# Ledger of designs, part 35: peptides against a protein of PDB entry 5TUV

Target 1, 107 residues: chain A of PDB entry 5TUV
Amino acid sequence: KEVIDRLRYLKAEIEDLELKERELDQQKLWLQQSIKNVMDDSINNRFSYVTHEDICNCFNGDTLLAIQAPSGTQLEVPIPEMGQNGQKKYQINLKSHSGPIHVLLIN
Target 2, 107 residues: chain B of PDB entry 5TUV
Amino acid sequence: AQECQNLEVERQRRLERIKQKQSQLQELILQQIAFKNLVQRNRHAEQQASRPPPPNSVIHLPFIIVNTSKKTVIDCSISNDKFEYLFNFDNTFEIHDDIEVLKRMGM

## One batch from the design tools (peptide; made by RFdiffusion4, then SolubleMPNN)

Design b1_p11_7_s1 (from b1_p11_7, 5 letters changed)
Fold by OpenDDE base, seed 1:
Structure b1_p11_7_s1 (fold): chain B 107 residues (1-107), chain C 107 residues (1-107), chain A 11 residues (1-11)
Amino acid sequence: as target 1 above (107 residues)
Amino acid sequence: as target 2 above (107 residues)
Amino acid sequence: MWKYGETYTLQ
């Protein structure tokens, strides 16, 4: 009887947790849409930028490239492999589908 | 009983997933706040200056930052498809997204 | 920081 009661309790709790998880999933979806709407707003979009100073304050001592591309742009960073010359290849592949890619040298 | 133990393990797994999802929601909230703060900062700055920043002095979202040694040689090529960009480095690099940059900026 | 061997989509 004790085992049966424990099983019933656990099953009920798991069911409640399933509901909670689905609730969180819906909240995430809603929040993601909210963020998208805020970013897509024309006024917000106009002011959605950082400066060279901002970047320089975050990083120092190295070469910094800023790559701006449209949302949805695909970025691939292959695992470094040995090239024909015996050197490892370090690459970034970008594929945009909706607009140009802009590159800035910051430092 | 074995069934009881199985359900207890499942319960714990679900609790952990819920915790992770709650954390992810908090991160999304912080991202939205950071973005709004960025927009507010830029609006205020442009209002004070009575002009927008120079075009090449800002990086519009979304963007990534590539950080590499100043000794690293970087080559960039555009494929026949104008939407595809290939970067080649002779050494390692780091990639940081705009979200991380905003965090580092304290937004 | 992003990792090698993965494909990412800018949001």
Scores: peptide ipSAE 0.465, ipTM 0.895, DockQ to the pose 0.954
Fold by OpenDDE base, seed 2:
Structure b1_p11_7_s1 (fold): chain B 107 residues (1-107), chain C 107 residues (1-107), chain A 11 residues (1-11)
Amino acid sequence: as target 1 above (107 residues)
Amino acid sequence: as target 2 above (107 residues)
Amino acid sequence: MWKYGETYTLQ
């Protein structure tokens, strides 16, 4: 009897949690779409940039590459493997499908 | 008893997922706020300067930052249409997205 | 931080 009551309670709670999880999923989708809409706005898009100074203030001491690419660009970072010279290959592969990629050297 | 234990495990798993999803929503909200703050900053700055920044002085979103040692040799292969890039490094590097940069900027 | 062996999409 006690076990049966506990089972009933747990099942009811899990159902409530399922509803909560679905609510959060819907909220996430809504928020993602909202962000996209804000970023796609012509005025916002015009001012959606950072400066060299901004980047330099965030990082120091190293070489910095700023790579600007359209949304949807694929970035691949393969697992390093030994190259012809006996050194590991460290690579970044970028593939854009909607526009050119722009690279800036910072610092 | 065993069924109760199974449901308790499931309950805990669902609670953890809900917690994670709530955290993810908060991050998305912060991203949206950061972007809006960035746009506002840039609009104000351009208004004060009475001109837009030079095209090559800014990095438009979306972008990534590649951070590597000053000693790292970087080679870049570019496709004819500039839609595909291959970067080769002789040492390790770090990649940071625009979201991380905006966070570091305090937006 | 992005990891080796993964493919990411810029958004």
Scores: peptide ipSAE 0.458, ipTM 0.891, DockQ to the pose 0.941
Fold by OpenDDE base, seed 4:
Structure b1_p11_7_s1 (fold): chain B 107 residues (1-107), chain C 107 residues (1-107), chain A 11 residues (1-11)
Amino acid sequence: as target 1 above (107 residues)
Amino acid sequence: as target 2 above (107 residues)
Amino acid sequence: MWKYGETYTLQ
């Protein structure tokens, strides 16, 4: 009796949670498309930049490289491996398919 | 009953997924707000200056920031068309995306 | 921050 009632309650709640999850999924898709549309707008795109000062204010004391690349550019960061001389190799691989990659040294 | 326990576990899993999705949705909202604020800032700044910034003084989205020690030696191999880059570092580095940078900027 | 051993796509 009590178990049956609990089962019914749980099933009903799970059903409500399923609806909520689907709602959130749809909202995510909508918002992602909205962001894309806003960023792809010609006027917004014209002003979609940060300055060297902006970057310097966000980071301290190190070498900063800014890598500007088109959307869809692939970034690979391999697991560091030991070289023959015992030094680990740290790498970044970039591959763009839609335009050139630009690198700026900030400091 | 085992069925009741199974449903309670499922309920909890769904609640956690919903929580995660709500958090992800909130992050997307913040991204859109940050981007709009960035655009507004830049538009206002250029209006005040009555000119766009110099081409090499800004970093256009999308971008990443690589942060490494000033002592780190960086080698870069570039394809002829600049579509492919290979960076080699003799020490560790950090990578930050434009979203994180905008957050750090307070956008 | 990106992790070693993974491939990412710029948005």
Scores: peptide ipSAE 0.466, ipTM 0.895, DockQ to the pose 0.952
Fold by OpenDDE base, seed 5:
Structure b1_p11_7_s1 (fold): chain B 107 residues (1-107), chain C 107 residues (1-107), chain A 11 residues (1-11)
Amino acid sequence: as target 1 above (107 residues)
Amino acid sequence: as target 2 above (107 residues)
Amino acid sequence: MWKYGETYTLQ
């Protein structure tokens, strides 16, 4: 029947799509590892920075905090909730496990 | 017929995921290119200047940029080892990662 | 831009 044939075709196509998706997942993994390796290279690491001017050119008119932290640092931004004083709480929570966090004020 | 419809929905779902993953891969490639360009720029600049930049004039990767109004009051609590930071803002803020910054820089 | 209510990991 037509329906049976369609079902068979769709199942086969889905199987092919699964293979494609797994291929993409693997490529993503390898590319992420490649990026990590490039960034962790001693020479590249030495030059892996942006300047104050770079940041200022990207943003204007506001207070800018540059927060440098090791890879793997956890960043939590809670949903603003009303505080006991009636003011919403706007927070950033940073937790590093491998090194100190550095903060620069850029104005 | 219902099974056929279910499979068609699943097929479409997988196609969309594949498309999204392909886009994500392209972004990763661009990130790697941007990083390499950044390193090359900085290396060349330091060669021309015959010195590294002052340590507090640059922001090392990885980093984030917090953007908020100049009127925003910012409080920061720091752990003894500087591994944990808690920022409190009296108003809204925006967070931008280093990847976005590199994009804005045109790297 | 990161959203409120989520946890992120710096890469």
Scores: peptide ipSAE 0.468, ipTM 0.894, DockQ to the pose 0.951

Design b1_p11_7_s2 (from b1_p11_7, 6 letters changed)
Fold by OpenDDE base, seed 4:
Structure b1_p11_7_s2 (fold): chain B 107 residues (1-107), chain C 107 residues (1-107), chain A 11 residues (1-11)
Amino acid sequence: as target 1 above (107 residues)
Amino acid sequence: as target 2 above (107 residues)
Amino acid sequence: MWKFGETYTLE
């Protein structure tokens, strides 16, 4: 029947899609590892920086904080809450476990 | 049949996931390219200058950029080991990661 | 861009 043929077709296509999805998952893993290896290379690491000018060219008219922290640093941005003075509190919490955090004021 | 409809829904769902994964993979590729371009730029620049940039003139990866109004008052509390930071703002802010910055730089 | 109310890990 037409329905049976459609079912067989759909099942076969889904199987192919499953293979494609697994392929993409594997490619993602390999690419992530590749990126990590490239970034961890001593020479690349030495030159893995942006300049003050780079940041200024990307943003204008505001105060900019550049926060450099080791990989794995936790960044918490709580939901703003009203203070006793009727002013909302905006916060950023940073916690590093592998090294110090460095902050630069830009502009 | 209901089974046919269910499989068609599943097929479409898988197609959308695959599309998303393909997009994510492309993003990773662009990240790797951007990083390599950054390293190449910096290596060339330092070769031309015959010296590395001053330590406080560059921001090493990984980093984030906090963007806020010039009128925003920022208070910062730092732990003894500089592993923990607490930023308080009297107004809202935006946070941008290094990947986004590299994109804005055209890397 | 980061969202309020969430915790992130720098990579």
Scores: peptide ipSAE 0.436, ipTM 0.894, DockQ to the pose 0.945
Fold by OpenDDE base, seed 2:
Structure b1_p11_7_s2 (fold): chain B 107 residues (1-107), chain C 107 residues (1-107), chain A 11 residues (1-11)
Amino acid sequence: as target 1 above (107 residues)
Amino acid sequence: as target 2 above (107 residues)
Amino acid sequence: MWKFGETYTLE
């Protein structure tokens, strides 16, 4: 009897958790769309930028590249492999499909 | 008993997944708030300056930041239409997205 | 932090 009751309880709880998870999934989708709408707003888009000072304040005095690219741009960072000179090749590959990429040297 | 144990494991798995999804939702909310704060800051700053910033002095979202040593040699190959970029580094680097930058800015 | 060997999409 105890085992049967425990089974029923667990099954009921799991069912409730399934409903909760689906609710969270819907909320995530809604929130993502909300963020997209806010960012796509013409006024917000006009002011959606950071300054050189902002970037410098966030990082130490290393070389900093700021790469602005349109949404949907593909960023590939391959596993480093040995080059012809014996040096590992560290690479970043960018491919945009909707607009040009802009690069700024910050430091 | 074995069935109870299996369901308890499943219950725990679902609880952890729900917890993770709740955390992800909170992060998305913070991202939206950070973006709105950024826009508000920039609007106010431009009003105070009575002009927009120079085009090459700001980085528009979305963007990434590449951080590498001052000693790192960077080579960049660009397509004719500037839709494709290939960066070559002689040493390792770090990549940070705009979300992380906004967090570091305290937005 | 982004990892080597992966492809990301800017959103």
Scores: peptide ipSAE 0.439, ipTM 0.892, DockQ to the pose 0.941
Fold by OpenDDE base, seed 5:
Structure b1_p11_7_s2 (fold): chain B 107 residues (1-107), chain C 107 residues (1-107), chain A 11 residues (1-11)
Amino acid sequence: as target 1 above (107 residues)
Amino acid sequence: as target 2 above (107 residues)
Amino acid sequence: MWKFGETYTLE
């Protein structure tokens, strides 16, 4: 019947979509590796920075912390909860596994 | 038929995922372009200045920017090896990725 | 912008 034909068509289309999705996954993987390679290049790495002026132009009127950490550094931002003193706790936890973390204050 | 409806839902789900993955891929491409532009800018700037910038005047990638009110009190605890940081804020904050910063810079 | 309650990895 028409239903059987529709089922067959949908199954075939889904199979094609699966192939397309896998293709995109592969492209993403390759592009991520490409970006990594470009950033890890010695010459590019030497010039891979922003200035205080750059940051100040992006943000104004507030306290800015620039936190430079190695790739793979874990950042945890817990949900603010009320502390024992009745004040909400706002926290950032950073854990690096490959190198030191550097913090700059920009005002 | 119920099976036909299920497959149509699955088809739509896959189409949406594909669309999302295509967008993510485009973002990665833009990230790579932005990085290359950043490197080129900095390289040219240093050539014109005939010197590299002072080490504490720039923020090396990868980094994050924490934005908070000027009234916010920030406490920082650092491990001995500087591999672990704990930041405590008495108010809320915003975190911005280096990728977002590069976008704001127009790279 | 990153959300509270999540863990992120710098890349």
Scores: peptide ipSAE 0.439, ipTM 0.893, DockQ to the pose 0.955
Fold by OpenDDE base, seed 1:
Structure b1_p11_7_s2 (fold): chain B 107 residues (1-107), chain C 107 residues (1-107), chain A 11 residues (1-11)
Amino acid sequence: as target 1 above (107 residues)
Amino acid sequence: as target 2 above (107 residues)
Amino acid sequence: MWKFGETYTLE
């Protein structure tokens, strides 16, 4: 029957797609590890920086804070809430577990 | 048949997920390339200058950029835990990660 | 660009 054949075909194709998706998941994992290895290399790490000029070229007209923190640092940006004075609170909370946080005023 | 239709919907859903994952892989590749280009640029620059840049003139990865109005008042507090930082702003701000900065730099 | 109300981890 045509319907039965179509069902069988679709099931087989979905199975192939599942395999493809898992392949992509593995590739993503491997690529992420590759990136990590490249960034953790001692020579690459030495030169893994941007300059004030780089940042200023990307942004203009505003105050720019550069916050450098170790990998794994948690950043929380809560939804602005009304304070006791009736004004909204705008906050950034940083929590590092492995090293110091460094803050630079760029502009 | 209803079952055939259901499988066709599932097939399409899986195809979309696969497409998204392929796009994500491409982005990761671009990130790795951008990082390598950054390192190469900095190595060349330091070679030409015969010295490293001043320590407070560069921002080491990983970092984030906080962009806010020049009129915004920013207060920074360090908790009893030296690894915790709290930033308070009297107005809204934007946050950009290092990956986005590298993209804007054209790396 | 990051959004309010979310928690992020620097990688």
Scores: peptide ipSAE 0.440, ipTM 0.895, DockQ to the pose 0.951

Design b1_p11_7_s3 (from b1_p11_7, 6 letters changed)
Fold by OpenDDE base, seed 5:
Structure b1_p11_7_s3 (fold): chain B 107 residues (1-107), chain C 107 residues (1-107), chain A 11 residues (1-11)
Amino acid sequence: as target 1 above (107 residues)
Amino acid sequence: as target 2 above (107 residues)
Amino acid sequence: MWKFGETYTLQ
């Protein structure tokens, strides 16, 4: 009946959507690799920076820390919880595996 | 039929995932464009200045920006090799990645 | 903006 035909149609459509999704996954992979290659290029890498002025223009009125670290550096920001002293703990944990971390105070 | 309804739900789920993946691809493309524009800007600027910027005046990619109140007290613990950092704040903060910064810069 | 309670990897 119509139900059987609908089931067949839906299954076929889902199969097509699976192909489309895999295509997008592949495109994402290639694009990510492309970005990596562009950024890792020696000439591009030499000029891959922002200035103090750039950062200041993006943010106003607060303390700004610029943290430069190698790709792959892990950043952990735990949920603030009350400490033993009755104060919430606000933390950032950084762990690099390939190079040192550099911190700059912008303002 | 129940099976038909299940497949229709699955179809809709896949369509939404595909839409999300398409948006993610667009963002990656924009990231690559922004990076290329950044490199071009910096290269031109250094040519005009006939010198590279001072090392501590720029932030090399990849980086993050931590934004917090000027009243926030920040404590930083660093490993001997500078591969591990622990930041403690007495108040909340915001974290912005380099991609967001490039967007704010209009790259 | 990154959320509290998550682990991120710099790209």
Scores: peptide ipSAE 0.434, ipTM 0.892, DockQ to the pose 0.951
Fold by OpenDDE base, seed 2:
Structure b1_p11_7_s3 (fold): chain B 107 residues (1-107), chain C 107 residues (1-107), chain A 11 residues (1-11)
Amino acid sequence: as target 1 above (107 residues)
Amino acid sequence: as target 2 above (107 residues)
Amino acid sequence: MWKFGETYTLQ
Protein backbone atom coordinates (compact mmCIF):
# COMPACT_ATOMS: atom_id res chain seq x y z
CA LYS B 1 0.00 0.00 0.00
CA GLU B 2 2.72 2.45 0.92
CA VAL B 3 4.71 1.78 -2.25
CA ILE B 4 1.61 2.05 -4.41
CA ASP B 5 0.65 5.33 -2.77
CA ARG B 6 4.17 6.69 -3.25
CA LEU B 7 4.15 5.68 -6.91
CA ARG B 8 0.83 7.41 -7.46
CA TYR B 9 2.08 10.54 -5.73
CA LEU B 10 5.31 10.66 -7.75
CA LYS B 11 3.51 10.13 -11.04
CA ALA B 12 1.08 12.94 -10.26
CA GLU B 13 3.93 15.26 -9.32
CA ILE B 14 5.82 14.46 -12.52
CA GLU B 15 2.72 15.30 -14.53
CA ASP B 16 2.54 18.67 -12.79
CA LEU B 17 6.22 19.26 -13.52
CA GLU B 18 5.66 18.44 -17.18
CA LEU B 19 2.97 21.10 -17.34
CA LYS B 20 5.25 23.60 -15.61
CA GLU B 21 8.08 22.88 -18.02
CA ARG B 22 5.84 23.39 -21.04
CA GLU B 23 4.65 26.67 -19.55
CA LEU B 24 8.25 27.82 -19.16
CA ASP B 25 9.03 26.82 -22.75
CA GLN B 26 6.11 28.91 -23.97
CA GLN B 27 7.20 31.85 -21.84
CA LYS B 28 10.71 31.63 -23.27
CA LEU B 29 9.42 31.74 -26.83
CA TRP B 30 7.17 34.67 -25.99
CA LEU B 31 9.98 36.59 -24.33
CA GLN B 32 12.38 35.91 -27.20
CA GLN B 33 9.82 37.23 -29.65
CA SER B 34 9.23 40.25 -27.43
CA ILE B 35 12.95 41.03 -27.39
CA LYS B 36 13.09 40.68 -31.17
CA ASN B 37 10.14 43.03 -31.58
CA VAL B 38 11.74 45.62 -29.31
CA MET B 39 15.05 45.45 -31.17
CA ASP B 40 13.35 45.62 -34.57
CA ASP B 41 11.47 48.78 -33.65
CA SER B 42 12.73 51.62 -35.83
CA ILE B 43 13.40 54.02 -32.97
CA ASN B 44 15.09 51.41 -30.81
CA ASN B 45 17.16 50.20 -33.74
CA ARG B 46 18.41 53.74 -34.35
CA PHE B 47 19.79 53.91 -30.82
CA SER B 48 20.98 50.31 -30.46
CA TYR B 49 24.72 50.99 -30.28
CA VAL B 50 27.67 51.21 -27.92
CA THR B 51 30.62 53.61 -28.09
CA HIS B 52 34.36 53.05 -28.16
CA GLU B 53 34.45 54.33 -24.60
CA ASP B 54 31.87 51.75 -23.55
CA ILE B 55 34.02 48.95 -24.93
CA CYS B 56 37.26 50.28 -23.48
CA ASN B 57 35.66 50.53 -20.06
CA CYS B 58 34.63 46.88 -20.22
CA PHE B 59 38.01 45.38 -21.15
CA ASN B 60 41.70 45.72 -20.39
CA GLY B 61 44.16 47.45 -22.68
CA ASP B 62 44.58 44.53 -25.07
CA THR B 63 43.79 44.65 -28.76
CA LEU B 64 40.03 44.89 -29.16
CA LEU B 65 38.17 44.27 -32.39
CA ALA B 66 34.53 45.21 -32.65
CA ILE B 67 32.75 43.21 -35.32
CA GLN B 68 29.28 44.40 -36.22
CA ALA B 69 27.33 41.95 -38.32
CA PRO B 70 23.68 41.45 -39.20
CA SER B 71 21.48 39.13 -37.22
CA GLY B 72 21.82 35.60 -38.51
CA THR B 73 25.51 35.93 -39.30
CA GLN B 74 27.37 32.66 -38.81
CA LEU B 75 30.45 32.69 -36.60
CA GLU B 76 32.82 29.76 -36.81
CA VAL B 77 35.78 29.33 -34.47
CA PRO B 78 37.58 26.16 -35.53
CA ILE B 79 39.77 24.12 -33.23
CA PRO B 80 43.32 25.43 -33.62
CA GLU B 81 45.54 23.26 -35.79
CA MET B 82 49.21 23.43 -36.61
CA GLY B 83 50.01 25.54 -39.62
CA GLN B 84 52.75 25.08 -42.19
CA ASN B 85 55.15 27.09 -40.06
CA GLY B 86 54.44 25.00 -36.99
CA GLN B 87 52.30 27.70 -35.41
CA LYS B 88 48.78 26.93 -34.31
CA LYS B 89 46.18 28.56 -36.52
CA TYR B 90 43.67 30.58 -34.59
CA GLN B 91 40.81 31.64 -36.82
CA ILE B 92 37.44 33.31 -36.90
CA ASN B 93 35.22 32.74 -39.91
CA LEU B 94 32.24 35.02 -40.45
CA LYS B 95 29.52 34.57 -43.02
CA SER B 96 26.68 37.02 -43.38
CA HIS B 97 23.66 36.37 -45.57
CA SER B 98 21.79 39.64 -45.18
CA GLY B 99 24.32 42.46 -45.18
CA PRO B 100 27.92 43.59 -44.92
CA ILE B 101 30.13 43.09 -41.90
CA HIS B 102 31.81 46.09 -40.28
CA VAL B 103 35.02 45.86 -38.26
CA LEU B 104 36.45 48.48 -35.92
CA LEU B 105 39.78 48.41 -34.14
CA ILE B 106 39.16 49.76 -30.65
CA ASN B 107 42.59 49.35 -29.01
CA ALA C 1 10.75 0.26 -4.41
CA GLN C 2 12.92 0.29 -7.52
CA GLU C 3 10.17 1.96 -9.55
CA CYS C 4 9.80 4.59 -6.84
CA GLN C 5 13.52 5.27 -6.97
CA ASN C 6 13.44 5.60 -10.75
CA LEU C 7 10.59 8.10 -10.56
CA GLU C 8 12.34 10.05 -7.84
CA VAL C 9 15.40 10.35 -10.07
CA GLU C 10 13.19 11.52 -12.93
CA ARG C 11 11.45 14.01 -10.64
CA GLN C 12 14.76 15.44 -9.54
CA ARG C 13 15.96 15.70 -13.15
CA ARG C 14 12.81 17.58 -14.12
CA LEU C 15 13.09 19.91 -11.13
CA GLU C 16 16.65 20.78 -12.07
CA ARG C 17 15.69 21.37 -15.70
CA ILE C 18 12.84 23.63 -14.59
CA LYS C 19 15.23 25.56 -12.37
CA GLN C 20 17.59 26.06 -15.30
CA LYS C 21 14.76 27.26 -17.53
CA GLN C 22 13.62 29.72 -14.88
CA SER C 23 17.15 31.10 -14.71
CA GLN C 24 17.28 31.42 -18.49
CA LEU C 25 14.03 33.37 -18.46
CA GLN C 26 15.44 35.75 -15.88
CA GLU C 27 18.50 36.30 -18.07
CA LEU C 28 16.31 37.11 -21.05
CA ILE C 29 14.37 39.63 -18.97
CA LEU C 30 17.63 41.25 -17.92
CA GLN C 31 18.76 41.38 -21.54
CA GLN C 32 15.59 43.17 -22.53
CA ILE C 33 15.97 45.64 -19.68
CA ALA C 34 19.62 46.25 -20.55
CA PHE C 35 18.73 46.95 -24.17
CA LYS C 36 15.97 49.37 -23.21
CA ASN C 37 18.35 51.15 -20.86
CA LEU C 38 20.95 51.40 -23.61
CA VAL C 39 18.44 52.93 -26.00
CA GLN C 40 17.29 55.41 -23.37
CA ARG C 41 20.88 56.39 -22.58
CA ASN C 42 21.73 56.98 -26.22
CA ARG C 43 18.56 58.94 -26.92
CA HIS C 44 19.28 61.22 -24.00
CA ALA C 45 22.94 61.63 -24.97
CA GLU C 46 22.10 62.58 -28.54
CA GLN C 47 19.50 65.07 -27.32
CA GLN C 48 22.07 66.68 -25.05
CA ALA C 49 24.67 66.82 -27.83
CA SER C 50 22.06 67.94 -30.37
CA ARG C 51 23.59 65.54 -32.89
CA PRO C 52 24.07 61.84 -33.55
CA PRO C 53 27.50 60.31 -33.03
CA PRO C 54 29.80 59.92 -36.03
CA PRO C 55 29.08 56.64 -37.81
CA ASN C 56 32.53 55.14 -37.18
CA SER C 57 32.53 56.06 -33.50
CA VAL C 58 29.83 53.58 -32.49
CA ILE C 59 29.21 49.86 -32.80
CA HIS C 60 25.68 48.88 -33.73
CA LEU C 61 24.05 45.76 -32.33
CA PRO C 62 24.41 42.90 -32.89
CA PHE C 63 28.17 42.72 -32.53
CA ILE C 64 30.98 40.71 -31.01
CA ILE C 65 34.18 41.81 -29.34
CA VAL C 66 37.42 39.96 -30.00
CA ASN C 67 40.02 40.46 -27.29
CA THR C 68 43.64 39.43 -27.82
CA SER C 69 47.14 40.38 -26.70
CA LYS C 70 48.78 43.54 -28.02
CA LYS C 71 51.45 41.26 -29.43
CA THR C 72 49.02 39.18 -31.44
CA VAL C 73 49.29 39.57 -35.19
CA ILE C 74 45.92 39.74 -36.87
CA ASP C 75 45.29 39.18 -40.56
CA CYS C 76 41.92 39.67 -42.18
CA SER C 77 40.66 38.46 -45.53
CA ILE C 78 37.48 40.03 -46.81
CA SER C 79 35.19 38.99 -49.63
CA ASN C 80 34.36 41.45 -52.38
CA ASP C 81 30.88 42.04 -51.00
CA LYS C 82 32.12 42.14 -47.39
CA PHE C 83 29.77 39.31 -46.49
CA GLU C 84 32.59 36.93 -45.59
CA TYR C 85 35.50 37.57 -43.24
CA LEU C 86 38.41 35.34 -42.33
CA PHE C 87 40.52 36.43 -39.38
CA ASN C 88 43.86 34.78 -38.69
CA PHE C 89 45.61 35.18 -35.35
CA ASP C 90 49.06 33.99 -34.38
CA ASN C 91 47.84 33.53 -30.81
CA THR C 92 44.66 32.80 -28.90
CA PHE C 93 41.82 35.24 -28.34
CA GLU C 94 38.57 35.70 -26.45
CA ILE C 95 35.16 36.41 -27.95
CA HIS C 96 32.46 38.33 -26.14
CA ASP C 97 28.96 39.01 -27.39
CA ASP C 98 26.97 42.22 -27.09
CA ILE C 99 24.92 40.78 -24.22
CA GLU C 100 28.03 40.36 -22.10
CA VAL C 101 29.18 43.87 -23.00
CA LEU C 102 25.87 45.35 -21.88
CA LYS C 103 26.20 43.45 -18.61
CA ARG C 104 29.70 44.80 -18.07
CA MET C 105 28.42 48.30 -18.83
CA GLY C 106 25.91 47.93 -16.03
CA MET C 107 22.89 48.43 -18.26
CA MET A 1 32.69 32.55 -23.22
CA TRP A 2 32.57 31.06 -26.69
CA LYS A 3 34.61 27.95 -27.31
CA PHE A 4 36.75 26.70 -30.13
CA GLY A 5 35.20 24.14 -32.41
CA GLU A 6 31.73 25.61 -32.26
CA THR A 7 29.59 27.56 -34.68
CA TYR A 8 27.48 30.41 -33.40
CA THR A 9 24.75 32.58 -34.84
CA LEU A 10 24.56 36.26 -34.04
CA GLN A 11 21.12 37.17 -32.77
Scores: peptide ipSAE 0.428, ipTM 0.890, DockQ to the pose 0.943
Fold by OpenDDE base, seed 1:
Structure b1_p11_7_s3 (fold): chain B 107 residues (1-107), chain C 107 residues (1-107), chain A 11 residues (1-11)
Amino acid sequence: as target 1 above (107 residues)
Amino acid sequence: as target 2 above (107 residues)
Amino acid sequence: MWKFGETYTLQ
């Protein structure tokens, strides 16, 4: 029957797609590890920086803070809430577990 | 048949997920390329200058950029845990990661 | 660009 054949075909195709999806997942993990290895290389790490000029060229007119922190640092940006004075609170919370946080005023 | 239709919907859903994952892989590749280009640029620049840049003139990865109005008042507090930083703003701000900055730099 | 109400981990 045509319907039975179509069902069988679709099921087989879905199985192939599942395999493809898993392949892509593995490739993602491998690529992420590759990126990590490249960034953790001592020579690359030495030169893994941007300049004030770089940042200023990307942004204009406003106050720019650069916050450098170790990998794994947690950044929380809560939804602005009303304070006791009736004003909205705008906050950034940083939590590092492996090293110091550095803050630079760029502009 | 209803079953055939259901499988066709599932097939399409899986195809879309695969497409998304392929796009994500491409972005990761571009990130790695951008990082390598950054390192190469900095190595060349330091070679030409025969010296490293001043320590406070560069921002090391990983970092974030906080962009806010020049009128915004910013307060920074360090908790009892030296690894915790709290920033308070009297107005809204934007946050950009290092990946976005590298993209804007054209790396 | 990051959004309010989310928690991020620097990579």
Scores: peptide ipSAE 0.431, ipTM 0.894, DockQ to the pose 0.948
Fold by OpenDDE base, seed 4:
Structure b1_p11_7_s3 (fold): chain B 107 residues (1-107), chain C 107 residues (1-107), chain A 11 residues (1-11)
Amino acid sequence: as target 1 above (107 residues)
Amino acid sequence: as target 2 above (107 residues)
Amino acid sequence: MWKFGETYTLQ
């Protein structure tokens, strides 16, 4: 019946979608590696920076901290909890394993 | 039939995943383009200036930007090797990665 | 923008 035909159609389409999904997965991996290679290039790495002006143009009116750290640095932002004084604690924990962390105050 | 309905649901799920993956791939492409544009800009700027920028005037990738009120009190504890940082804020903050900054810069 | 309660890795 028409149900059987619909089932065949759906199965065939799902198979095509599986192929498309795998293709996209491969493209993602390739592009990620490409980005890594571009960023790791010595010349590109030398020029991979933003200026103080760049940051100021992106943000205004507040205190800005620029935190530069090596790739792989872990950033932990705990859920704010109430302190004994009735004030919430807001924290950022940074842990690098490959190099020092640098902090710049902007504004 | 129930099987037909199940396959239609599966098809829709796969279509949505593919759409998401296509979007993610596009985002990666934009990241690569933004980075290349940044490098090109900086290379050109340094060529015009005939010198690199001062070390403390630029922020090297990768980095994050922490945005908080000017009234926010920030305390920082640093390990002796500068590999570990603990920031304490008396108010909330926003964190932006370098990718978002490049987007805001129009790269 | 990062969320509270999560751990991230800089890329």
Scores: peptide ipSAE 0.432, ipTM 0.894, DockQ to the pose 0.951

